# Designs tried in a protein design run: peptides against a protein of PDB entry 7SFY. Part 9

Target 1, 41 residues: chain A of PDB entry 7SFY
Amino acid sequence: ELFNLESRVEIEKSLTQMEDVLKALQMKLWEAESKLSFATC

## One batch from the design tools (peptide; made by RFdiffusion4, then SolubleMPNN)

Design b1_p10_3_s4
Fold by OpenDDE base, seed 5:
Structure b1_p10_3_s4 (fold): chain B 41 residues (1-41), chain C 41 residues (1-41), chain A 10 residues (1-10)
Amino acid sequence: as target 1 above (41 residues)
Amino acid sequence: as target 1 above (41 residues)
Amino acid sequence: DEEELLEQLL
């Protein structure tokens, strides 16, 4: 397979999408942890 | 939906997997770019 | 898995 400009652009788009998903998951984790309540006696 | 320890572990596993895929994509991009040849006249 | 996801993205 030949690497060309189109292939680079496609990979960079995938990278950007993955980074956005990672950030969203990190935010969801933070929100979930912020809502976590501890049992009180 | 209740956030519990199992939910946190599942999200953290997904985050780790996404980070590993991101690193793999970055490495593949670097390898592809390193193999890119410029047309010579 | 990671390999399958990587294969889909490349």
Scores: peptide ipSAE 0.147, ipTM 0.597, DockQ to the pose 0.000
Fold by OpenDDE base, seed 4:
Structure b1_p10_3_s4 (fold): chain B 41 residues (1-41), chain C 41 residues (1-41), chain A 10 residues (1-10)
Amino acid sequence: as target 1 above (41 residues)
Amino acid sequence: as target 1 above (41 residues)
Amino acid sequence: DEEELLEQLL
Protein backbone atom coordinates (compact mmCIF):
# COMPACT_ATOMS: atom_id res chain seq x y z
CA GLU B 1 0.00 0.00 0.00
CA LEU B 2 1.03 3.59 -0.62
CA PHE B 3 1.94 5.77 2.36
CA ASN B 4 -0.04 9.00 2.14
CA LEU B 5 -1.57 11.66 4.38
CA GLU B 6 -4.39 9.31 5.45
CA SER B 7 -1.88 6.63 6.52
CA ARG B 8 0.14 9.21 8.48
CA VAL B 9 -2.94 10.51 10.29
CA GLU B 10 -3.99 6.96 11.19
CA ILE B 11 -0.55 6.11 12.62
CA GLU B 12 -0.42 9.40 14.57
CA LYS B 13 -3.84 8.59 16.08
CA SER B 14 -2.63 5.14 17.11
CA LEU B 15 0.52 6.63 18.67
CA THR B 16 -1.59 9.14 20.60
CA GLN B 17 -3.82 6.34 21.91
CA MET B 18 -0.78 4.36 23.05
CA GLU B 19 0.62 7.42 24.84
CA ASP B 20 -2.72 7.94 26.59
CA VAL B 21 -2.84 4.29 27.71
CA LEU B 22 0.77 4.53 28.90
CA LYS B 23 -0.08 7.64 30.96
CA ALA B 24 -3.15 5.93 32.42
CA LEU B 25 -1.09 2.91 33.50
CA GLN B 26 1.57 5.19 35.00
CA MET B 27 -1.16 6.94 37.00
CA LYS B 28 -2.58 3.58 38.14
CA LEU B 29 0.89 2.54 39.28
CA TRP B 30 1.27 5.79 41.23
CA GLU B 31 -2.15 5.29 42.85
CA ALA B 32 -1.33 1.71 43.81
CA GLU B 33 2.04 2.72 45.27
CA SER B 34 0.46 5.62 47.18
CA LYS B 35 -1.79 3.09 48.93
CA LEU B 36 1.00 0.61 49.58
CA SER B 37 1.67 0.07 53.26
CA PHE B 38 5.26 -0.73 54.10
CA ALA B 39 6.02 -3.47 56.57
CA THR B 40 6.54 -1.86 59.95
CA CYS B 41 9.20 -3.07 62.35
CA GLU C 1 -5.67 -8.68 45.02
CA LEU C 2 -2.94 -7.20 47.17
CA PHE C 3 -0.45 -4.80 45.59
CA ASN C 4 3.07 -5.89 46.48
CA LEU C 5 6.60 -5.86 45.08
CA GLU C 6 5.76 -8.61 42.56
CA SER C 7 2.78 -6.60 41.25
CA ARG C 8 4.93 -3.46 40.94
CA VAL C 9 7.65 -5.30 39.01
CA GLU C 10 5.05 -6.79 36.66
CA ILE C 11 3.48 -3.38 35.94
CA GLU C 12 6.91 -1.77 35.41
CA LYS C 13 7.79 -4.51 32.90
CA SER C 14 4.52 -3.90 31.04
CA LEU C 15 5.17 -0.13 30.98
CA THR C 16 8.67 -0.72 29.60
CA GLN C 17 7.26 -2.97 26.85
CA MET C 18 4.72 -0.29 25.90
CA GLU C 19 7.45 2.36 25.74
CA ASP C 20 9.52 0.11 23.48
CA VAL C 21 6.55 -0.51 21.15
CA LEU C 22 5.79 3.22 21.10
CA LYS C 23 9.41 4.00 20.12
CA ALA C 24 9.33 1.32 17.41
CA LEU C 25 6.15 2.81 15.91
CA GLN C 26 7.63 6.32 16.04
CA MET C 27 10.66 5.03 14.13
CA LYS C 28 8.42 3.31 11.56
CA LEU C 29 6.53 6.57 11.07
CA TRP C 30 9.81 8.45 10.55
CA GLU C 31 10.98 5.84 8.03
CA ALA C 32 7.70 6.02 6.12
CA GLU C 33 7.78 9.84 6.05
CA SER C 34 11.42 9.83 4.92
CA LYS C 35 10.36 7.81 1.85
CA LEU C 36 7.30 9.95 1.13
CA SER C 37 7.51 11.74 -2.20
CA PHE C 38 5.74 15.08 -2.35
CA ALA C 39 3.64 15.97 -5.35
CA THR C 40 5.77 18.04 -7.69
CA CYS C 41 4.36 20.99 -9.63
CA ASP A 1 1.32 -7.13 16.30
CA GLU A 2 1.50 -3.90 18.30
CA GLU A 3 -2.27 -3.81 18.90
CA GLU A 4 -2.27 -7.35 20.31
CA LEU A 5 0.62 -6.46 22.61
CA LEU A 6 -1.22 -3.34 23.79
CA GLU A 7 -4.33 -5.43 24.50
CA GLN A 8 -2.25 -7.86 26.57
CA LEU A 9 -0.84 -4.98 28.65
CA LEU A 10 -4.25 -3.44 29.48
Scores: peptide ipSAE 0.146, ipTM 0.586, DockQ to the pose 0.000
Fold by OpenDDE base, seed 3:
Structure b1_p10_3_s4 (fold): chain B 41 residues (1-41), chain C 41 residues (1-41), chain A 10 residues (1-10)
Amino acid sequence: as target 1 above (41 residues)
Amino acid sequence: as target 1 above (41 residues)
Amino acid sequence: DEEELLEQLL
């Protein structure tokens, strides 16, 4: 397989999707920690 | 489900794993782009 | 692969 513009775009899309998942998980972690602190205070 | 230390550690492990995959994909992209530039120069 | 990893984490 030759690396071309199409292959690059596909990899960049996959990376963006993973970054979006990471951000969502980080937000969920923050929300959970915030609720925990609220419940224990 | 109560958010506890165990749940937090599990989420952090998942996040770390995803970050490692992202870094690996970014490196592969960079290597592919570098080889492309070399082949076209 | 990376897609399978994403599916496991979601």
Scores: peptide ipSAE 0.149, ipTM 0.588, DockQ to the pose 0.000
Fold by OpenDDE base, seed 2:
Structure b1_p10_3_s4 (fold): chain B 41 residues (1-41), chain C 41 residues (1-41), chain A 10 residues (1-10)
Amino acid sequence: as target 1 above (41 residues)
Amino acid sequence: as target 1 above (41 residues)
Amino acid sequence: DEEELLEQLL
């Protein structure tokens, strides 16, 4: 496949989406750990 | 679902896997941009 | 497939 501006933009968008998902999962982990700490105190 | 040590470890592993994929895609993007820059010079 | 991996992680 020939790399062009369109394919670059698609990769950048995919990377951004993965970063957004990663951040969302980090927030879920923080909430879960916070609840666990609260429940175990 | 009850959050416990096992579920925390699973989430952390998933996050690590996503970070690894993200880094791999960033490397692919860098290679593609490098090739494009070379081909367009 | 990276998209399939993301779907499995979510």
Scores: peptide ipSAE 0.147, ipTM 0.591, DockQ to the pose 0.000

Design b1_p10_4_s1
Fold by OpenDDE base, seed 5:
Structure b1_p10_4_s1 (fold): chain B 41 residues (1-41), chain C 41 residues (1-41), chain A 10 residues (1-10)
Amino acid sequence: as target 1 above (41 residues)
Amino acid sequence: as target 1 above (41 residues)
Amino acid sequence: RLERLKELLS
């Protein structure tokens, strides 16, 4: 198996993109839970 | 927009899966870099 | 960056 600069850059880009998506999902989860309400009637 | 238990569970599952992929990518990056060598001739 | 990711995931 070969590893070069191009491969490293590609992996790092993927990691960055996934980190961004994770943050977005966490934020959406927080917002959704903040808006959560319970019917009592 | 509606948010219920099923939606929360789905989001949490997605977060967990992405976390696992991130860890796998980080491990692969480390392993690849550990095997990296430079030709000097 | 990797340490930031670690903290994000912890």
Scores: peptide ipSAE 0.076, ipTM 0.532, DockQ to the pose 0.262
Fold by OpenDDE base, seed 4:
Structure b1_p10_4_s1 (fold): chain B 41 residues (1-41), chain C 41 residues (1-41), chain A 10 residues (1-10)
Amino acid sequence: as target 1 above (41 residues)
Amino acid sequence: as target 1 above (41 residues)
Amino acid sequence: RLERLKELLS
């Protein structure tokens, strides 16, 4: 099991990408919930 | 485009799973870096 | 970084 600079950079890139996806999904969730209507009848 | 309770629950589950993966990868990164040695020669 | 993510998810 070898860990070097290339491996570290690759992992950090993956973490950043996952964070970006999380942010995007959180925004989508907010937008969807903001438009959600509840029955009042 | 429909958003309901089932969709919200599914998205929240996905977000939680992604967070768990991020935490795991952060730990792996820390462990690898903690064991990394630098040449002194 | 992870703390910022936790705040975002809460």
Scores: peptide ipSAE 0.072, ipTM 0.528, DockQ to the pose 0.200
Fold by OpenDDE base, seed 3:
Structure b1_p10_4_s1 (fold): chain B 41 residues (1-41), chain C 41 residues (1-41), chain A 10 residues (1-10)
Amino acid sequence: as target 1 above (41 residues)
Amino acid sequence: as target 1 above (41 residues)
Amino acid sequence: RLERLKELLS
């Protein structure tokens, strides 16, 4: 298999991007739950 | 804003999916690095 | 990195 520095960097960039998205979603979830009012449905 | 149980569950499902992908990529990265041989390029 | 993610998601 071919694996070099560029490949590793690319993978790590992707992982970082996904982490950033997860952080954003986690924050949005927290905000939404914090502001959550009584819901009938 | 509309936020209910279904919306929360959907967000958590997405987060779990992304976490699973991150785990898989982390494992692949580790495996690749573990097997990494000398590369000239 | 996984530990950081786990902490974030906890």
Scores: peptide ipSAE 0.077, ipTM 0.533, DockQ to the pose 0.196
Fold by OpenDDE base, seed 1:
Structure b1_p10_4_s1 (fold): chain B 41 residues (1-41), chain C 41 residues (1-41), chain A 10 residues (1-10)
Amino acid sequence: as target 1 above (41 residues)
Amino acid sequence: as target 1 above (41 residues)
Amino acid sequence: RLERLKELLS
């Protein structure tokens, strides 16, 4: 296993990006479910 | 904006996968930093 | 890739 500054920075960058995407997905999910309606007969 | 069962399931699946990756990355980061040592002269 | 996904979801 090798660890250096470049690898640490890259991991932290990826973590930050993924957290942003997670937030966006959670917001979209909440929005979609809050607007949910069913077709009726 | 359109919301249906398929889209909700897909979003939740993506969220779960990304959370798994986040956990893995955080574990790798912690492991790497806990083992960090410096070259000395 | 993740940045592109963020942009699509925002």
Scores: peptide ipSAE 0.079, ipTM 0.551, DockQ to the pose 0.055

Design b1_p10_4_s2
Fold by OpenDDE base, seed 1:
Structure b1_p10_4_s2 (fold): chain B 41 residues (1-41), chain C 41 residues (1-41), chain A 10 residues (1-10)
Amino acid sequence: as target 1 above (41 residues)
Amino acid sequence: as target 1 above (41 residues)
Amino acid sequence: KLEKLKEKLS
């Protein structure tokens, strides 16, 4: 497979998309952790 | 669904895995770009 | 697809 401009743009778009998913997962994790409950005296 | 310690660890593992894939893709992009050829005088 | 996954997570 020959690399060209279109291929580069496509790969970069995929990378950006993965970063967006990563951020979404991190936000979900934050939400879940922020809702944790503790036993207190 | 109730968030617990096991869920947190699982999500964090998934995030790490995605980061590894992201790094691999970035390296592949670098390899492809480094092999580009140009017309020169 | 990643976009679908993002949508499910947002």
Scores: peptide ipSAE 0.082, ipTM 0.569, DockQ to the pose 0.053
Fold by OpenDDE base, seed 2:
Structure b1_p10_4_s2 (fold): chain B 41 residues (1-41), chain C 41 residues (1-41), chain A 10 residues (1-10)
Amino acid sequence: as target 1 above (41 residues)
Amino acid sequence: as target 1 above (41 residues)
Amino acid sequence: KLEKLKEKLS
C-alpha cells in the first residue's frame, strides 16, 4: 500500500469525526446523569 | 425514555470503545507519517 | 456514517 497526502488527510478527517462523536456522547452522558433521579424513601 | 444504570454503562462502554479506536488510528497515523518519504533533488 | 451517528446523538 502507498501512503500519500490524500491518505493522511483522510485519516485526519476520520479522527476528527470520531472525536466529534465522542464529544456528543459525553454531552449525552452528562445530560443523562444530570437528569438521573434516585429512589427516595 | 428511561435512563438507568444499564443505559449509563452502555454509554460508557461505547465511549471507551471509540476512544480505543481513536488511539489506534492515531498510532496508525504516526506510523504512516514516520514512514513517509519526500521527493529529494 | 460517523456524521449520521453524530446527528442522531445531537
Scores: peptide ipSAE 0.080, ipTM 0.576, DockQ to the pose 0.053
Fold by OpenDDE base, seed 4:
Parts: C-alpha cells; sequence; structure tokens
Structure b1_p10_4_s2 (fold): chain B 41 residues (1-41), chain C 41 residues (1-41), chain A 10 residues (1-10)
C-alpha cells in the first residue's frame, strides 16, 4: 500500500464532506425538534 | 411531514453511526500519515 | 472539529 500527498488530500476532503453532512443533519434535527408538538390532552 | 419519537431516535442513531465512521477514518488517516516517508534525496 | 460536533450532538 502506497500513501502519498494525493491520497492524504483525498481522505481529508472526504472527512470534511462527512463533517459537513453531519452538521447539516444536526441542524435538520434541531429544526425538526423545535417544531415538535407534544400531546397536551 | 410528521416528526415523532421514532423519527428522532432514528436520526440520532444515524448521526452516531456517522460519527463512528468519522472517528475510524481519522484514526486511519493518523496511522497512514505516521507511516508516511518523505523523499530525502 | 469532531469533538465540537460530538458535543453538539450529545
Amino acid sequence: as target 1 above (41 residues)
Amino acid sequence: as target 1 above (41 residues)
Amino acid sequence: KLEKLKEKLS
């Protein structure tokens, strides 16, 4: 197995993309929960 | 669109799984970089 | 960065 600059950059870009997806999902979760209505009856 | 307890639990589980994948990839990146040899000639 | 995200998730 050969690891070089191109491989490192590719992995770091993939990690960054996954972090962006995580942030987006966390924001969506917050939005959904903020709109959640509880049964009061 | 209906958001309930089951939906919240499902989203949180998905987020946790993604975090675990991120951690695994970060560890793999560290391992790969620790073995990286630089050209000295 | 991951720790910040983990903290927000928890």
Scores: peptide ipSAE 0.078, ipTM 0.560, DockQ to the pose 0.186
Fold by OpenDDE base, seed 3:
Structure b1_p10_4_s2 (fold): chain B 41 residues (1-41), chain C 41 residues (1-41), chain A 10 residues (1-10)
Amino acid sequence: as target 1 above (41 residues)
Amino acid sequence: as target 1 above (41 residues)
Amino acid sequence: KLEKLKEKLS
């Protein structure tokens, strides 16, 4: 199919979804790395 | 500016860049979480 | 797929 308005909208949705996943992953990474400083002994 | 070929190329580059960052973060997250199982005592 | 990944991380 042609790269038309419909295609552009689809790409923009994908970009937004990737940004959302990036943010979620960044938060999880921060949480995981924060636990590395914990000491139980 | 118009959504022309140049704009499309820019978006495609951004998508690829986001995918690269996602992969890098996924690897770092795995590494960080793996360290949580370490025990020094 | 990305949405599913987001849900797994949340």
Scores: peptide ipSAE 0.082, ipTM 0.495, DockQ to the pose 0.084

Design b1_p10_4_s4
Fold by OpenDDE base, seed 4:
Structure b1_p10_4_s4 (fold): chain B 41 residues (1-41), chain C 41 residues (1-41), chain A 10 residues (1-10)
Amino acid sequence: as target 1 above (41 residues)
Amino acid sequence: as target 1 above (41 residues)
Amino acid sequence: RLEKLKELLS
């Protein structure tokens, strides 16, 4: 296998994008939970 | 939209899976960089 | 960076 600067940059970009997706999903989870109503007796 | 326990569990599972992928990719990046040779004069 | 992400996910 050959690893060069281009490969490193591409991987780092992918990692950053995945982190952004994770952040977005966590925010959506928070928003959904904040709207969640609990069953009452 | 409807959010329930099943939806929360599904989202949390997805988040965990993405975190695992991120860890794996970061490890692979480290491994690749550790094998990288620099041009010498 | 990974530790920062782990904190976010915890």
Scores: peptide ipSAE 0.057, ipTM 0.526, DockQ to the pose 0.172
Fold by OpenDDE base, seed 3:
Structure b1_p10_4_s4 (fold): chain B 41 residues (1-41), chain C 41 residues (1-41), chain A 10 residues (1-10)
Amino acid sequence: as target 1 above (41 residues)
Amino acid sequence: as target 1 above (41 residues)
Amino acid sequence: RLEKLKELLS
């Protein structure tokens, strides 16, 4: 396999995108938790 | 939508899995970089 | 970078 600067950059881009997804999911989780309602009996 | 403990746990599991993937990719990137050869002219 | 994510997840 050939690994060059372009390949490295692409991989790093992918890693960054995954980080963005993780951040987004964390935000969603936080939002969901914030909206979590507990039974009121 | 209903958000409960089970849902939260599942989301956290997914986040953890994604983190594991990121770690794996970082390892692969490091490995590739380690094997990177520069033209010897 | 990954450590930052770990901290966010903690």
Scores: peptide ipSAE 0.059, ipTM 0.527, DockQ to the pose 0.178
Fold by OpenDDE base, seed 1:
Structure b1_p10_4_s4 (fold): chain B 41 residues (1-41), chain C 41 residues (1-41), chain A 10 residues (1-10)
Amino acid sequence: as target 1 above (41 residues)
Amino acid sequence: as target 1 above (41 residues)
Amino acid sequence: RLEKLKELLS
């Protein structure tokens, strides 16, 4: 198999995007938990 | 806004899946770099 | 789906 500059760039770009999304989700989770409230029946 | 058990579960499931994919990509990157070779012209 | 992507990469 061949690993070249193009392949490396594509993989690293994908990793970066996923890390950004992961951080965003973690922030949303924290924010939601901070504002935690229960539904009433 | 309302944060409940269902919402928390969904967010955490998504986070877990993303982390697993991220790890897989990192492993592929490491493996590719370990086997680094150049194309010849 | 992230699960499918994981399987593809594993």
Scores: peptide ipSAE 0.056, ipTM 0.541, DockQ to the pose 0.057
Fold by OpenDDE base, seed 5:
Structure b1_p10_4_s4 (fold): chain B 41 residues (1-41), chain C 41 residues (1-41), chain A 10 residues (1-10)
Amino acid sequence: as target 1 above (41 residues)
Amino acid sequence: as target 1 above (41 residues)
Amino acid sequence: RLEKLKELLS
């Protein structure tokens, strides 16, 4: 197993990207729920 | 744009999965750093 | 940081 500065930086970048995606998904969920409508007959 | 219960559940599942991946990556980063060694000449 | 996300998801 090898770990160096480049590996650390790459992992940290991935973590940050995933956090951004999580935030985006939460926002989209909120927006979707805010627009939720119920079918009527 | 369409949103229903199934869509909500699917998004929530994805959020949970990504959170688990983030935790795993942070743990791997910690472990890698704990094993970090410095080259010597 | 991660705890902030967990709080947001709770």
Scores: peptide ipSAE 0.056, ipTM 0.530, DockQ to the pose 0.177

Design b1_p10_5_s1 (from b1_p10_5, 4 letters changed)
Fold by OpenDDE base, seed 4:
Structure b1_p10_5_s1 (fold): chain B 41 residues (1-41), chain C 41 residues (1-41), chain A 10 residues (1-10)
Amino acid sequence: as target 1 above (41 residues)
Amino acid sequence: as target 1 above (41 residues)
Amino acid sequence: SRIQELKSKL
């Protein structure tokens, strides 16, 4: 297995993208929960 | 758009799974970098 | 934050 700068940069970019997705999902979760409507009579 | 407990739990589980993948990739990155060999003359 | 903690381990 060969690891070099290119491989490292690729992995770090993938990690960054995943973090961005996580942040986006966290924001959407907050938005969804803020809009959560409770069952009322 | 309807949001309820089931939807929240589903999103939370997805977020947790992504975090687990992120951690795994971070560990692999550490392992790969620890094994990084430099070009030598 | 949880994300920042994960990021700090990178």
Scores: peptide ipSAE 0.124, ipTM 0.548, DockQ to the pose 0.133
Fold by OpenDDE base, seed 2:
Structure b1_p10_5_s1 (fold): chain B 41 residues (1-41), chain C 41 residues (1-41), chain A 10 residues (1-10)
Amino acid sequence: as target 1 above (41 residues)
Amino acid sequence: as target 1 above (41 residues)
Amino acid sequence: SRIQELKSKL
């Protein structure tokens, strides 16, 4: 297992990508909840 | 595109899974930073 | 949100 500056940077990049995915999922959740509200009214 | 309770639950589950991955990556980052500190001292 | 709180810890 390598541990160096390069590996740290790679982990940080992965974290950033995951945050972006989470944001996208939050948006989709908002859309789903909005549609559920509409459909169930 | 389906929008119902089932799809909402699925998105929420995905969000939870992503949070778990982020936590794991944070731990690995901590480990990497710790090792970097050790190695660069 | 829970996600924003997690992000702030990164």
Scores: peptide ipSAE 0.125, ipTM 0.558, DockQ to the pose 0.101
Fold by OpenDDE base, seed 1:
Structure b1_p10_5_s1 (fold): chain B 41 residues (1-41), chain C 41 residues (1-41), chain A 10 residues (1-10)
Amino acid sequence: as target 1 above (41 residues)
Amino acid sequence: as target 1 above (41 residues)
Amino acid sequence: SRIQELKSKL
């Protein structure tokens, strides 16, 4: 295996994509848990 | 910037950590949304 | 780091 510029760029793209997914999940989780807290029955 | 083994290892560690967080968030989200579905009032 | 911040929110 070689760790060249192409490999690095690809990994960094993957990191960015994962971070985007993490942020989206965090937001969804926050919303879901907020709705749970709004359950007043 | 260097494209050496150390850099690759560090990036791979970051990827693994992000995957771990992703899995944890997915699980929490699933649980939270499941609890929402249990709101029967 | 950003990842540590994310972990702290779990």
Scores: peptide ipSAE 0.115, ipTM 0.528, DockQ to the pose 0.080
Fold by OpenDDE base, seed 5:
Structure b1_p10_5_s1 (fold): chain B 41 residues (1-41), chain C 41 residues (1-41), chain A 10 residues (1-10)
Amino acid sequence: as target 1 above (41 residues)
Amino acid sequence: as target 1 above (41 residues)
Amino acid sequence: SRIQELKSKL
């Protein structure tokens, strides 16, 4: 493998995309847990 | 959509997997940049 | 892609 500008840019694009998905998943988890209801008597 | 234990576990698994991939990409970026050489006279 | 697959879990 050979490092060059194109490879760096591609890796950084992947990192950014992964971070965006992570944030979305964390938000969905928060929303799901906040909607969790407990049975009440 | 309905929140339940299975859905929470699945989301957390996805989060963990994304974090692992992020770490791997960050390490690869660091390795690539550390191997970058500049032309010298 | 794997990213798309994970995103579909939203």
Scores: peptide ipSAE 0.133, ipTM 0.563, DockQ to the pose 0.050

Design b1_p10_5_s2 (from b1_p10_5, 5 letters changed)
Fold by OpenDDE base, seed 3:
Structure b1_p10_5_s2 (fold): chain B 41 residues (1-41), chain C 41 residues (1-41), chain A 10 residues (1-10)
Amino acid sequence: as target 1 above (41 residues)
Amino acid sequence: as target 1 above (41 residues)
Amino acid sequence: SRIQEIKSKL
């Protein structure tokens, strides 16, 4: 398939999706690490 | 700038970088969550 | 999408 406008749009969509996953992971990581500081032993 | 071969290569590099960060975050998340299970209270 | 599958598992 040609690297054309359609291909560019598809790649841009993929980049956006990856960015969304990154943000979700960052939030989950912060949550998990925050819970560690809540340990009351 | 034209969406040409150089632009495609640059986008592919960005996708790879994002994937690397995703993997790193996944590992860190696993580490953090694993530590939570170590709480001995 | 593989990416969306990962997102849904988080």
Scores: peptide ipSAE 0.138, ipTM 0.529, DockQ to the pose 0.073
Fold by OpenDDE base, seed 4:
Structure b1_p10_5_s2 (fold): chain B 41 residues (1-41), chain C 41 residues (1-41), chain A 10 residues (1-10)
Amino acid sequence: as target 1 above (41 residues)
Amino acid sequence: as target 1 above (41 residues)
Amino acid sequence: SRIQEIKSKL
């Protein structure tokens, strides 16, 4: 198994993309929860 | 579009799973970088 | 935040 700068950069880019997805999902969760309507009588 | 407790829990579980994957990848990155050998003369 | 904590470990 060979690990070099190219491999490191690729992994870090993938991690960054996952973090961006997480942030996006957190924002959508906030939006969805802000719109959550409670059952009322 | 309907959002309820079930939907929220599902999203939060998905987010948690993604965070776990991120942590696993970070650990693997650390392991890989710790084994990184530099080109030497 | 939890995300920022993860980022700090990156």
Scores: peptide ipSAE 0.130, ipTM 0.550, DockQ to the pose 0.106
Fold by OpenDDE base, seed 2:
Structure b1_p10_5_s2 (fold): chain B 41 residues (1-41), chain C 41 residues (1-41), chain A 10 residues (1-10)
Amino acid sequence: as target 1 above (41 residues)
Amino acid sequence: as target 1 above (41 residues)
Amino acid sequence: SRIQEIKSKL
């Protein structure tokens, strides 16, 4: 296997993309939780 | 749309899975960088 | 958050 500048950049980009997805999921979780309604008597 | 306990758990599981992938990518980056060789004169 | 902690290490 060969690791070069392109490989490093590609890995870093993948990490960044996944961080963005994680942020998006956190936001969706927050939104979902904010909309969560509890049964009331 | 309906948000319930199952939905919340599913989102949390997805977040956890993505965190695990990010950790794995970090490890691979570390390994790759540790193997990185620079041209020497 | 745990995610932010992971991100900070990247």
Scores: peptide ipSAE 0.132, ipTM 0.551, DockQ to the pose 0.097
Fold by OpenDDE base, seed 5:
Structure b1_p10_5_s2 (fold): chain B 41 residues (1-41), chain C 41 residues (1-41), chain A 10 residues (1-10)
Amino acid sequence: as target 1 above (41 residues)
Amino acid sequence: as target 1 above (41 residues)
Amino acid sequence: SRIQEIKSKL
């Protein structure tokens, strides 16, 4: 393997995309938990 | 869509996997940059 | 990208 500018840019692009997906998943988790209802008498 | 324990667990599992991939990519970036050599006279 | 496709389906 050979490091160059193109490989660095590609890795950083992948990192950014993964962070975006993480944020989306965290938001979905928050939404799901906020919709959780408890049984009441 | 319906929130339940299984859906929460699945989302958290996905979050964990994404974090693991992020860490791997960050390590690869660090390795790549640490191997970068500059031309010297 | 594949990652963005996954994001759009969330």
Scores: peptide ipSAE 0.133, ipTM 0.561, DockQ to the pose 0.041

Design b1_p10_5_s4 (from b1_p10_5, 4 letters changed)
Fold by OpenDDE base, seed 5:
Structure b1_p10_5_s4 (fold): chain B 41 residues (1-41), chain C 41 residues (1-41), chain A 10 residues (1-10)
Amino acid sequence: as target 1 above (41 residues)
Amino acid sequence: as target 1 above (41 residues)
Amino acid sequence: SRIQELKDKL
């Protein structure tokens, strides 16, 4: 295993992409919960 | 689009998995940086 | 949340 600038940059890119996906999932959860309806009699 | 408990649980599971991947990537970055060597003359 | 804490550390 060899560390170089290119490998660091690639890992940083992956971290950023994962953060974006996490944000998207959190937003989807919020949206889903905001649409939650309760049964009424 | 319909929100129910199962869909919420599934989203929460995805969030947890993404968090685990982020942690792993951060650890890999730390390990890579810890192995960084500098050229010496 | 823990996720937000992780994001804040990135």
Scores: peptide ipSAE 0.128, ipTM 0.549, DockQ to the pose 0.091
Fold by OpenDDE base, seed 4:
Structure b1_p10_5_s4 (fold): chain B 41 residues (1-41), chain C 41 residues (1-41), chain A 10 residues (1-10)
Amino acid sequence: as target 1 above (41 residues)
Amino acid sequence: as target 1 above (41 residues)
Amino acid sequence: SRIQELKDKL
């Protein structure tokens, strides 16, 4: 297989996108947990 | 929407899976770059 | 953070 600058850039872009999705999911998790109501009775 | 323990566990599992994919892609990138040949002439 | 550690390895 051939690896060149275009391939590297594409992989790095994919990694960045996945990191952004991870951050978004972490934020959603925080928001969901902030709204979580514990049973009080 | 309802957020409960099952929802939290499912989100955390998804986050873990994405982190595993990120690590795998980072390793593949390293392997590809290690094999990268620069033009020498 | 765990995410930052992954970013540092990139």
Scores: peptide ipSAE 0.130, ipTM 0.545, DockQ to the pose 0.109
Fold by OpenDDE base, seed 3:
Structure b1_p10_5_s4 (fold): chain B 41 residues (1-41), chain C 41 residues (1-41), chain A 10 residues (1-10)
Amino acid sequence: as target 1 above (41 residues)
Amino acid sequence: as target 1 above (41 residues)
Amino acid sequence: SRIQELKDKL
C-alpha cells in the first residue's frame, strides 16, 4: 500500500474523532459515577 | 436515567474497545511513518 | 461503523 499525505491526514482525522468520543464517554462515566447514589438502610 | 453496575460495565467495555482501536491506529501510523521513504536527489 | 455505534450511545 502507498502511504502519502492524504492517507496520513485521514488517519489523524480518525484518531482525533475517536479521542473526542473517548473524552465524551469518560465524561459520561464520571458524571454517572458522581451521581451514583448508594443503598441506604 | 438509572446508572447501575451493568451500565458501568457496558461503558467500560466500550471505552476499552475504543482504546484498543486507538492503539491499533497509532501503531499503524507509526509503522507507516517509519517505512516512509523520502525523496532522494 | 463501530465508532458511530459507540457515539450513538452517548
Scores: peptide ipSAE 0.135, ipTM 0.553, DockQ to the pose 0.047
Fold by OpenDDE base, seed 1:
Structure b1_p10_5_s4 (fold): chain B 41 residues (1-41), chain C 41 residues (1-41), chain A 10 residues (1-10)
Amino acid sequence: as target 1 above (41 residues)
Amino acid sequence: as target 1 above (41 residues)
Amino acid sequence: SRIQELKDKL
């Protein structure tokens, strides 16, 4: 295996993309929880 | 849209899975950097 | 780490 500038850039791009998706999912979770309502009896 | 226990669990599972992948990528990056060597002239 | 910061916000 060979580590070079190209491979480092690709790995960091993947990490950044996944962090963005994580943030988006966290926002969706927060919004869902904010809209949570109890059933009425 | 309806938020319930099932949907919350699925979202949290997805978040956990992505965090695990992020950690794995960070480890790969660290290992690659650790193996980095300069070309000799 | 940046990932831990995201996890702490969960």
Scores: peptide ipSAE 0.131, ipTM 0.549, DockQ to the pose 0.132

